# Designs tried in a protein design run: peptides against a protein of PDB entry 2L9B. Part 64

Target 1, 91 residues: chain A of PDB entry 2L9B
Amino acid sequence: ANFLSQKFPELPSGIDVNINMTTPAMMISSELAKKPKEVQLKFLQKFQEWTRAHPEDAVSLLELCPQLSFVTAELLLTNGICKVDDLIPLA
Target 2, 91 residues: chain A of PDB entry 2L9B as posed
Amino acid sequence: ANFLSQKFPELPSGIDVNINMTTPAMMISSELAKKPKEVQLKFLQKFQEWTRAHPEDAASLLELCPQLSFVTAELLLTNGICKVDDLIPLA

## One batch from the design tools (peptide; made by RFdiffusion4, then SolubleMPNN)

Design b1_p23_7_s2 (from b1_p23_7, 9 letters changed)
Fold by OpenDDE base, seed 1:
Structure b1_p23_7_s2 (fold): chain B 91 residues (1-91), chain A 23 residues (1-23)
Amino acid sequence: as target 1 above (91 residues)
Amino acid sequence: MKLDPRKLLELLTEKMAKVPKVP
């Protein structure tokens, strides 16, 4: 199962999943998941801080590399920082 | 399918605000 199928089982059937986004994201997420929780949290912390300082650049980055959106979502979910219900409206 | 960048970044900011800083 792809990232969305695993994390968003309540998504409507037939949803368009872009494999070019989800597969690389899953690989990145799996590598990050092997790191200590402190490393994962630090990544999110630094990303958040950078986003505050460079909001339009952050949007541009996610437009350029939409895979990063799924990496971020996965980290938020697996660390209990957000719930699936928080992400469903974003899909 | 994409996750809305602006909404995701907003969520990131909101949720991380309550997470203790990692040194």
Scores: peptide ipSAE 0.674, ipTM 0.933, DockQ to the pose 0.688
Fold by OpenDDE base, seed 2:
Structure b1_p23_7_s2 (fold): chain B 91 residues (1-91), chain A 23 residues (1-23)
Amino acid sequence: as target 1 above (91 residues)
Amino acid sequence: MKLDPRKLLELLTEKMAKVPKVP
């Protein structure tokens, strides 16, 4: 059973990403960086709200798609919401 | 290299709590 298909039945099919998690993260991050600050903040806000409502699903998502962890971290840093020191214990 | 999901999500929820809500 596929986690994404079960929990998010209306998600687009998407595409395969290479085994390197950094490259996909960079691609997503670069696209988000082109959006206005308000859009980036709204993304983080919605992700935060979903995480609070579905904490174990959020963990499972990041386990399945670790690229999203780096996208999230990058957005937190570039928007001044966290500092580099906040990420050191996570590595 | 991999970031710990639980710790990252904790950081997200803590830090976003002080960010003004975007309508």
Scores: peptide ipSAE 0.671, ipTM 0.934, DockQ to the pose 0.766
Fold by OpenDDE base, seed 3:
Structure b1_p23_7_s2 (fold): chain B 91 residues (1-91), chain A 23 residues (1-23)
Amino acid sequence: as target 1 above (91 residues)
Amino acid sequence: MKLDPRKLLELLTEKMAKVPKVP
């Protein structure tokens, strides 16, 4: 199974996975997963704070670097901050 | 497949509000 199917088992079959997004995201997520939980949470905290202060820049960033969307989703999921059902509607 | 940036950022903001701040 591909990355999305493994992490989001409730997703319908046939979803196209763009390697240009998912591979870099997997690499980044893997590196972050090696860090302490506090570091991962701090990353999300800073990203959240920056997003609140610069919402349009944050949107532009994710449009420019769509792999970051998957990194963020992975961190939210693996740290129990959100559920799979929270992410499915975003796809 | 892309995740909607605005929706993801909304989710980030919403869910992180419930997480205690890391010192």
Scores: peptide ipSAE 0.676, ipTM 0.933, DockQ to the pose 0.690; fails the geometry check
Fold by OpenDDE base, seed 5:
Structure b1_p23_7_s2 (fold): chain B 91 residues (1-91), chain A 23 residues (1-23)
Amino acid sequence: as target 1 above (91 residues)
Amino acid sequence: MKLDPRKLLELLTEKMAKVPKVP
């Protein structure tokens, strides 16, 4: 919570979401899938760049928001950036 | 179920390296 506000001050206020990660991940993925490919790629590129610069913060983010792991994986798959075989070792 | 954060981030950085940058 405090971490997210500090690192992502431009995030809009959200609504309450159930604590189950599956449904929120699917919702986010679905919304991103509606965006142009360029927007999806830009998201991944910004996330990648930030991860390279702040690897431990990125790990902390995904620990705080495990939904984002599934969102990211889905984007990688649907954009043909990775294969299903690439995700098997992650489970 | 959770995906391993470190492995996912490694995959992200590895695979995105060959994706042309979007301005």
Scores: peptide ipSAE 0.669, ipTM 0.934, DockQ to the pose 0.771

Design b1_p23_7_s3 (from b1_p23_7, 9 letters changed)
Fold by OpenDDE base, seed 5:
Structure b1_p23_7_s3 (fold): chain B 91 residues (1-91), chain A 23 residues (1-23)
Amino acid sequence: as target 1 above (91 residues)
Amino acid sequence: MKLDPRKLLELLLEKMAKVPKVP
């Protein structure tokens, strides 16, 4: 709980993301898909850079918020950055 | 169903390396 607050202070409070894994991920992906490609790519770019600098924190984040895994995968796929075959071994 | 976090992050790093930086 303290991890998210420290690493992502700009996150809105009071949001329940612990309902399930799949539905919130789909909602987030859908909203991001409405944004310009530059916004989507910037999200991935920032996430990539942060992951490179803090790999274990990134793993912890995805363990804590597994919804983000599906959001990330969807963005990679829809922007042609990866292929479906790249995701199959991850399941 | 979960995606393997470590494998996904490795994929992110590998594939984004070829994507031009966005200002």
Scores: peptide ipSAE 0.672, ipTM 0.934, DockQ to the pose 0.779
Fold by OpenDDE base, seed 3:
Structure b1_p23_7_s3 (fold): chain B 91 residues (1-91), chain A 23 residues (1-23)
Amino acid sequence: as target 1 above (91 residues)
Amino acid sequence: MKLDPRKLLELLLEKMAKVPKVP
């Protein structure tokens, strides 16, 4: 099973997984997962604060680095901050 | 597959609002 299917079991079949996005994201998420929960939460909080202050730059960042979208989603799920149902509509 | 950036960021802002600030 691919990464998305494993994390989003409610997704329909036939998911197109782009290795250029998901593989780097998996690597980044893996490294962050090795850090304490507080570090992971602080990362998300800093990203949140920056996004609030620079919303269009944040959009541009995710457009430029789509891997970061999957990293963010993984962190939100892993830390129980959101549910799968919250992310499915975004796919 | 891509996640919609704007919607993801909106979700980030919304959901993180309930998370206590880490010192």
Scores: peptide ipSAE 0.680, ipTM 0.933, DockQ to the pose 0.711
Fold by OpenDDE base, seed 1:
Structure b1_p23_7_s3 (fold): chain B 91 residues (1-91), chain A 23 residues (1-23)
Amino acid sequence: as target 1 above (91 residues)
Amino acid sequence: MKLDPRKLLELLLEKMAKVPKVP
């Protein structure tokens, strides 16, 4: 219940991190979709840095909130950071 | 449907390393 608050203490106000991980992640996805590409890239950059520092927590996050995997994949694709062929083996 | 978390994270780390830092 406190996983997101522990690992992502700077989540936007109004998000109840005690409910579940899926809802907050979906909200983040929705907000990111409305933002300029620079903001999307900044998100990916911070996610990358966090993942490097907390690799097992990152795995746990994606296990608990698989929707975030698709958000991440979409951002990588739409910003030209990876190709479709890079994602096919992951499915 | 799910994407393999570990492989996705590896891809993230690999591909983002070449992207210039965004202020």
Scores: peptide ipSAE 0.674, ipTM 0.933, DockQ to the pose 0.718
Fold by OpenDDE base, seed 2:
Structure b1_p23_7_s3 (fold): chain B 91 residues (1-91), chain A 23 residues (1-23)
Amino acid sequence: as target 1 above (91 residues)
Amino acid sequence: MKLDPRKLLELLLEKMAKVPKVP
């Protein structure tokens, strides 16, 4: 919470996610899956660019919000950008 | 279950490098 408020002061107030990370990840993924492929790719590209510019902040974000890791992985898979074999070593 | 953040971000950087930029 402190990390997000300090690094992203313009972020709207969020809603607490429950202890189960799977349900929040599925909700986010399902909403993104409804968007055109170009929107999904643009999301990944913006995330890529931000990660390149702020690598440690990106790591901290995913440690704080592990749900986002599954959202990212799902988008990479469903858009054919990575394979299941690419994710096996991450688990 | 969790995915390793650093490994995932490395994968993101690597795999997105060859995807054409969307305007």
Scores: peptide ipSAE 0.671, ipTM 0.934, DockQ to the pose 0.794

Design b1_p23_7_s4 (from b1_p23_7, 10 letters changed)
Fold by OpenDDE base, seed 4:
Structure b1_p23_7_s4 (fold): chain B 91 residues (1-91), chain A 23 residues (1-23)
Amino acid sequence: as target 1 above (91 residues)
Amino acid sequence: MKLDPRKLLQLLEEKMAKVPKVE
């Protein structure tokens, strides 16, 4: 199963997911998931701070590397910071 | 398929607001 299939089970079958985004995202998320919760939270907080300071660069980064969007979403979900319903409108 | 960057970053800001600062 890909990222969207496993996290958004309410989505219909046959969702359009590019393997070039899905595989890297899953790999990065998997590595981060091995770290302590505090490390994961610190990572998110540093990313948040950077995006706050550089909003347009942050958008550009996610446009260039859409895999990072899924990594971020995964971290938010697994740490209980957001719910699946929060991500559905983003898809 | 991609997640909307601007909406994701907005969500990040909103949801992280209630997370205590680490270290």
Scores: peptide ipSAE 0.674, ipTM 0.933, DockQ to the pose 0.703; fails the geometry check
Fold by OpenDDE base, seed 3:
Structure b1_p23_7_s4 (fold): chain B 91 residues (1-91), chain A 23 residues (1-23)
Amino acid sequence: as target 1 above (91 residues)
Amino acid sequence: MKLDPRKLLQLLEEKMAKVPKVE
């Protein structure tokens, strides 16, 4: 089983998404943007807490699914949690 | 381009510190 299947067994099959850097991130970000701000913040906080508990798994997840890095970055930006300048060193 | 995972997670940790916890 792949990493996602192992670490997130509750994850449904879902639909296929284009394998590129922008389309999946855009799709996920768009769906999250439809949620209330507090839901978006809670999502980020839960993700943060999970990364604290599973730091190497978190790195592996983002290595396997780099699209999630852009989703996370966009959530941080759109919610005013970070600035564009904060992301420049990450590129 | 890709974002460095470790640096992003560090940024997440640092910036979320100022965000009040959502119940």
Scores: peptide ipSAE 0.671, ipTM 0.934, DockQ to the pose 0.792
Fold by OpenDDE base, seed 1:
Structure b1_p23_7_s4 (fold): chain B 91 residues (1-91), chain A 23 residues (1-23)
Amino acid sequence: as target 1 above (91 residues)
Amino acid sequence: MKLDPRKLLQLLEEKMAKVPKVE
């Protein structure tokens, strides 16, 4: 099962979960998950800071590379920073 | 399928506000 199937079982059956998005995201998230919690949190915080400084570039980046959205989402989930219910409305 | 970028970035801001900064 891909990222969305595993993390968002509440999604309707038959939703197209573009494998070109989910597979790279799963790989990146897996590598980050091997790092200490502090490194993962620092990654999120640096990304947050950059987004504040460059909001339109951040949106453009996520439009161009939607895989990064799933990486961010999984980091938030696995570190207990957000819940599944926080992400479902975003899909 | 995509996650809405603007909504995700808003969520990031909201949820990270409670997380202490890491040096």
Scores: peptide ipSAE 0.674, ipTM 0.933, DockQ to the pose 0.706
Fold by OpenDDE base, seed 2:
Structure b1_p23_7_s4 (fold): chain B 91 residues (1-91), chain A 23 residues (1-23)
Amino acid sequence: as target 1 above (91 residues)
Amino acid sequence: MKLDPRKLLQLLEEKMAKVPKVE
């Protein structure tokens, strides 16, 4: 079993997307952007809490699915939680 | 192009600390 199936057995099935970095990130970000600001913030907070509880799993997740890094970054920017300059060292 | 996972998670931790909790 791969990492995602082992760590997230209850994860709902998704749709197939192109195997590039940009398209999956854009799709996820687009869907999240349709939600109220409070929902977006709650999403970030739940993700942040999970990361604190499972730091190595979080790193592994982002290494396996680097598209999620761009989703997270986009949410931080869009909600004014970070600045563009904050992301430059990450690239 | 990738974003460094550890640095991103650090940024998330730092920046979310000052965001009021949404119940």
Scores: peptide ipSAE 0.671, ipTM 0.934, DockQ to the pose 0.768

## One batch from the design tools (peptide; made by RFdiffusion4, then SolubleMPNN)

Design b1_p24_1_s1 (from b1_p24_1, 10 letters changed)
Fold by OpenDDE base, seed 5:
Structure b1_p24_1_s1 (fold): chain B 91 residues (1-91), chain A 24 residues (1-24)
Amino acid sequence: as target 1 above (91 residues)
Amino acid sequence: MKIAKGVDFDALYEFLEKKIKEAE
């Protein structure tokens, strides 16, 4: 494992996705929708606070797990915190 | 946004919750 992987040894590898049938983004959206709104917002808030306190680790984590960018965006959008146009420069 | 890996959402969610808790 590379240095970044060693930094987060418990980080799940994920599962293979048949891109002909679905995408990781679609899976994320579906799974997030199953969580209560209060859980979604709590997670978003805690993750935001953690990234502020540990910005270097946050960058490393997002490099290893780029789907977290989509998770964050999806949570912001589905809970009406921001609009799609606000996220265009981040895509 | 780039999504380069597959997803095991429950495992990822649990990992993140633990990581956040440990860092508090």
Scores: peptide ipSAE 0.206, ipTM 0.684, DockQ to the pose 0.371
Fold by OpenDDE base, seed 4:
Structure b1_p24_1_s1 (fold): chain B 91 residues (1-91), chain A 24 residues (1-24)
Amino acid sequence: as target 1 above (91 residues)
Amino acid sequence: MKIAKGVDFDALYEFLEKKIKEAE
């Protein structure tokens, strides 16, 4: 197994992106929109709890899977939890 | 490029639930 699967054995495998037809950001936004607001908020809650409990693992995960940073930012924005300007310092 | 099927938020939610349980 590769480092990612060894470090996070239960991490979902993901799906391939055809960059000629779409972008990862577009796919993420589309998939997010398919989920009820309650599910989106539960994800944010659980991710917050996990990052607090596992700060080193959280850094590793977000470095290895930067798409999850986009997911988090997108959910914060689309659910009105923060504004774009609030995230500019993190970009 | 591969994106996390954790955009399958059900799967990602379950992943996080397990990770939290492991830390308890």
Scores: peptide ipSAE 0.153, ipTM 0.669, DockQ to the pose 0.361
Fold by OpenDDE base, seed 1:
Structure b1_p24_1_s1 (fold): chain B 91 residues (1-91), chain A 24 residues (1-24)
Amino acid sequence: as target 1 above (91 residues)
Amino acid sequence: MKIAKGVDFDALYEFLEKKIKEAE
């Protein structure tokens, strides 16, 4: 975690979740839903571009920030880009 | 997948935008 954190010094921290009220997944889903579809798709495109250019760094980032994995999966599902079964290997 | 925290979407979005610019 220390080494990976040094790799991405500007990575924003996640948001604390009141687990009595919601789960991290629920919070992320709700926050994503507040964004216009165009913004959601642009986020996917930008992350895809960076991932393609820096695949090893992308793996490290996803290990360090699993929220981002969920964000990506959620956006893919909600926008009809992939099906739940397509994400089984990631679960 | 272990998720213990939520996400600040705007901050994360800006982070990725900067990464893209650095790659260009």
Scores: peptide ipSAE 0.254, ipTM 0.748, DockQ to the pose 0.419
Fold by OpenDDE base, seed 3:
Parts: C-alpha cells; structure tokens; sequence
Structure b1_p24_1_s1 (fold): chain B 91 residues (1-91), chain A 24 residues (1-24)
C-alpha cells in the first residue's frame, strides 16, 4: 500500500464509469441528488470543518480521491452556496 | 479536474462520517 492508502486504509475505491453511457460528473451528481438536502448540507459542513482542522490530510484525501473535489464543488453549487462563476478562477 | 471514477456515495459518506467523528 502507498503512503496515502496507509493514511486512509478504509477509503472506498470508487466505481468505474461506462463513458458510453455517462460521465463521472453525471454519476456523482445523480448519487448526490438521491440524498436529502439536510444530509447534503450536514455532510458539507462537517467536511469543511474537518478540512479546516486538518488541511494537510484534506489535501492528501483529495489527491487520493479526486472525485471528492467534484462532490464538494457540486454540493456548493446545488445548495446555492456559490455559483459556477465563483469556481472559474480555480479551473 | 479530470476524474476517472464515479463515487460509491454511501460507502464514501460512511467513511467520511467515521473520519470526522474520530477527529471530533
């Protein structure tokens, strides 16, 4: 196991995407939409708190699980916390 | 960013809940 996997040994691997049927972004958006808004917001809030308290570990986690970056961005957008234009400087 | 895989969201959610709880 590599360094990051050792740090997060129970991190799920994720699911391969059939690019002929959907994109990873579409798949993630669909899965997020299945959760109640209250659950989405609570997850986002707690993840943000953890990120602020553990910035190095957060960077490591996002490096190991890039799809989590999309999850975070999607939650910010769909819950009206920011707009697409706010994220353009980071893209 | 380019992402190669989707998300098993329930598993990821459970994982993150545990990590956040552990960190208090």
Amino acid sequence: as target 1 above (91 residues)
Amino acid sequence: MKIAKGVDFDALYEFLEKKIKEAE
Scores: peptide ipSAE 0.225, ipTM 0.717, DockQ to the pose 0.437

Design b1_p24_1_s2 (from b1_p24_1, 11 letters changed)
Fold by OpenDDE base, seed 2:
Structure b1_p24_1_s2 (fold): chain B 91 residues (1-91), chain A 24 residues (1-24)
Amino acid sequence: as target 1 above (91 residues)
Amino acid sequence: MKIAKGADIDALIEFLDKQIEREK
């Protein structure tokens, strides 16, 4: 087990996706889009809650799993919560 | 193929709930 697995032992693995998808980003976006809006928003709310309570762990997770930053950004954008310009300071 | 962690949003929600509960 790597450091990530040791620090977050129950962090889920990825999902099987169509191998014909051209990029991981497209794969992730496609999978996210399959979920109801309510589930997408639930993730954002839970992640926000966890981040408020344990910001050091949240930062650590995002550093170790930058794809989660993409997921969060994608959901914020696609649900109209923020604009691309709002994310520039975080990029 | 399995893509990187983050695509399984249902599992991530469950993971977050567990983290929140364990650390309360």
Scores: peptide ipSAE 0.502, ipTM 0.834, DockQ to the pose 0.432
Fold by OpenDDE base, seed 1:
Structure b1_p24_1_s2 (fold): chain B 91 residues (1-91), chain A 24 residues (1-24)
Amino acid sequence: as target 1 above (91 residues)
Amino acid sequence: MKIAKGADIDALIEFLDKQIEREK
């Protein structure tokens, strides 16, 4: 097993990239948009809760899985929680 | 096909729930 699976053994594998999409990011964005707003916000709330409890693990996960940074940023923007300018210091 | 982690938000929520519950 790779380091990621060892550190986060129950981390889901995700889903196959849609062959009709140009990029994995576009595919992820599309899948996120299919979910109800309540589910999108639930993810953000759970991730925030976990991050507060274990910030070092959260940082490690985001470094190993940068797609999760995209997911978080996308959901923050699309739900009007922050603006693009708010993310500039983090980019 | 390549696998896109992060696209399955329901599975991610379940993962986070398990992480949070293990810590309580």
Scores: peptide ipSAE 0.504, ipTM 0.833, DockQ to the pose 0.501; fails the geometry check
Fold by OpenDDE base, seed 5:
Structure b1_p24_1_s2 (fold): chain B 91 residues (1-91), chain A 24 residues (1-24)
Amino acid sequence: as target 1 above (91 residues)
Amino acid sequence: MKIAKGADIDALIEFLDKQIEREK
C-alpha cells in the first residue's frame, strides 16, 4: 500500500472526472459549489477541529494532498470568510 | 476515473469525523 493510504486509510478516493473541465482546480471548485453553504462551512469547521487536535497529521495530509489547501482557500473565499489579500502571506 | 480527493466534500467531512472521534 502507498504511504498516503497507510497514514490516512479512510481518506476518500475522490469523485468521477468531468472530462469537459479544463483543470483539476476547476473540477474541485465546481464540485464544491454544488454543495449547500452549510455543508461547505461544516467541512471548514471539521478540518479546523481536527487540525487543532492533530496539527502534525494535518500538516502531513496537506503536504501529501496539496489540493486540500486549495479546497480550504476556495471555501474561505467563496463563503466570504476571508479575502484574496488575506491569503497572500500564505503563498 | 476519479478526480482529486478534495472534490468530494461529503466524504471528506465523514473522514474528518472519523479522525476526530478515533483520535480523541
Scores: peptide ipSAE 0.503, ipTM 0.836, DockQ to the pose 0.433
Fold by OpenDDE base, seed 3:
Structure b1_p24_1_s2 (fold): chain B 91 residues (1-91), chain A 24 residues (1-24)
Amino acid sequence: as target 1 above (91 residues)
Amino acid sequence: MKIAKGADIDALIEFLDKQIEREK
């Protein structure tokens, strides 16, 4: 087992999507948009709770799975919680 | 084609719930 699977053994696998989408970012955005707002907000709440309790593990996960940074940013923006300028200092 | 695991937020919520519960 690799380091990621050892540290986060129950991390979910990827899902199949239409290969005709133009970019990976658009694929992710499309999948996120299929979920109800309540589910999107639940993810943000759970992720925030976990990161507050274990910030070092959260940083490690984001380094190993950089797509999660995009997911979090996308959900914050699309739900009107943050503006683009709010994210610039984090990049 | 599989997209990044981060797009499956139902599964991520389950994952996070297990992490939060385990650490309590």
Scores: peptide ipSAE 0.503, ipTM 0.836, DockQ to the pose 0.441

Design b1_p24_1_s3 (from b1_p24_1, 8 letters changed)
Fold by OpenDDE base, seed 4:
Structure b1_p24_1_s3 (fold): chain B 91 residues (1-91), chain A 24 residues (1-24)
Amino acid sequence: as target 1 above (91 residues)
Amino acid sequence: MKFAKGVDFDAIYEFLEKKIEEDE
């Protein structure tokens, strides 16, 4: 964990969640939904672009910040790019 | 996938933008 953190020193920390009120997944979904569609799509494009250029680093990033896997899946689903069944092989 | 924290979308977005800029 420390090694991975050193690999991405500028990675933002996650947001604390009050587990008595919500879940991390619910919180993320809510925040994503507040963003304009164009912003959501641009995020996907940027992450795709970086991942393509740095596949091994992308794996490290997703290990360090597993929330990003959820973000990606959520954005793909909510924007109609894929269906839940399309993600099953990845689960 | 399992995680305990949420995400600051704007911060993550900016983070990725900077990573992409580093490639240029």
Scores: peptide ipSAE 0.533, ipTM 0.877, DockQ to the pose 0.413
Fold by OpenDDE base, seed 5:
Structure b1_p24_1_s3 (fold): chain B 91 residues (1-91), chain A 24 residues (1-24)
Amino acid sequence: as target 1 above (91 residues)
Amino acid sequence: MKFAKGVDFDAIYEFLEKKIEEDE
């Protein structure tokens, strides 16, 4: 375990991906799409609220679990909250 | 973006709920 994992001992591990069949990004997108829209938006809201309240911890969390950056972007895009070009400056 | 694994959405959701609860 890296030093960042010690800050978030309760953080779930990522799930294994069969790289011969899909990619982590594709799997995440698929799993998100299976969730009710209300759940998707609640997740986005909770994460955004927490990151506003804890910006330093949020940076550490996103370094430890960069998948969360993708999750956030995907939810913003699929729910029509922003377009791809809106996210380019953040890349 | 570089990551080798996916995300268990339900587990991550619960993790965030716990963090929010701890802050309240």
Scores: peptide ipSAE 0.477, ipTM 0.861, DockQ to the pose 0.417
Fold by OpenDDE base, seed 2:
Structure b1_p24_1_s3 (fold): chain B 91 residues (1-91), chain A 24 residues (1-24)
Amino acid sequence: as target 1 above (91 residues)
Amino acid sequence: MKFAKGVDFDAIYEFLEKKIEEDE
């Protein structure tokens, strides 16, 4: 974790979640839904582009920030790009 | 899912944009 953090020193910290009010997944979904679809899709495109160009770093990033896996999956699902069954092999 | 925190979407978006800019 320390090594990975050093690899991405500019990586933002996650947002604390009040477990009595919501779950991390629910919070992420809610925050994503607040963004315009254009922004959602641009984020997805940028992340996929970067991942394609730097697959080894992408693996490290997703290990350090597994929330990004959920973000990606959520965006794929909510925008109708993938179905839940498409993601099962990745789980 | 194995995470306890949410995501600052704007911050992570900016982070990725910066990473892509580094490739340009």
Scores: peptide ipSAE 0.440, ipTM 0.848, DockQ to the pose 0.434
Fold by OpenDDE base, seed 3:
Structure b1_p24_1_s3 (fold): chain B 91 residues (1-91), chain A 24 residues (1-24)
Amino acid sequence: as target 1 above (91 residues)
Amino acid sequence: MKFAKGVDFDAIYEFLEKKIEEDE
């Protein structure tokens, strides 16, 4: 954990969730939905670009920040890029 | 769920932008 944190010193911390009101997944989905489609797509493009260039670091990042996996999946689904069935093999 | 916290989208977006910029 410390090693990974050193690898990504500028990585933002996650946001606290009031478990009596919502879940982390629900909160993330809600926040993503507030962003314009073009911004959502740009995020995917940037993440894809970086991942392609640094696949090992991408794995490390997702281990350190697992919520990014959810973000990516959510954006792919909500923008119609893939369907739930397409993600099953990854489970 | 493997995570207990949400995400600051704007912050993570900026983070990625900086990472890409570092490659250039």
Scores: peptide ipSAE 0.512, ipTM 0.870, DockQ to the pose 0.445

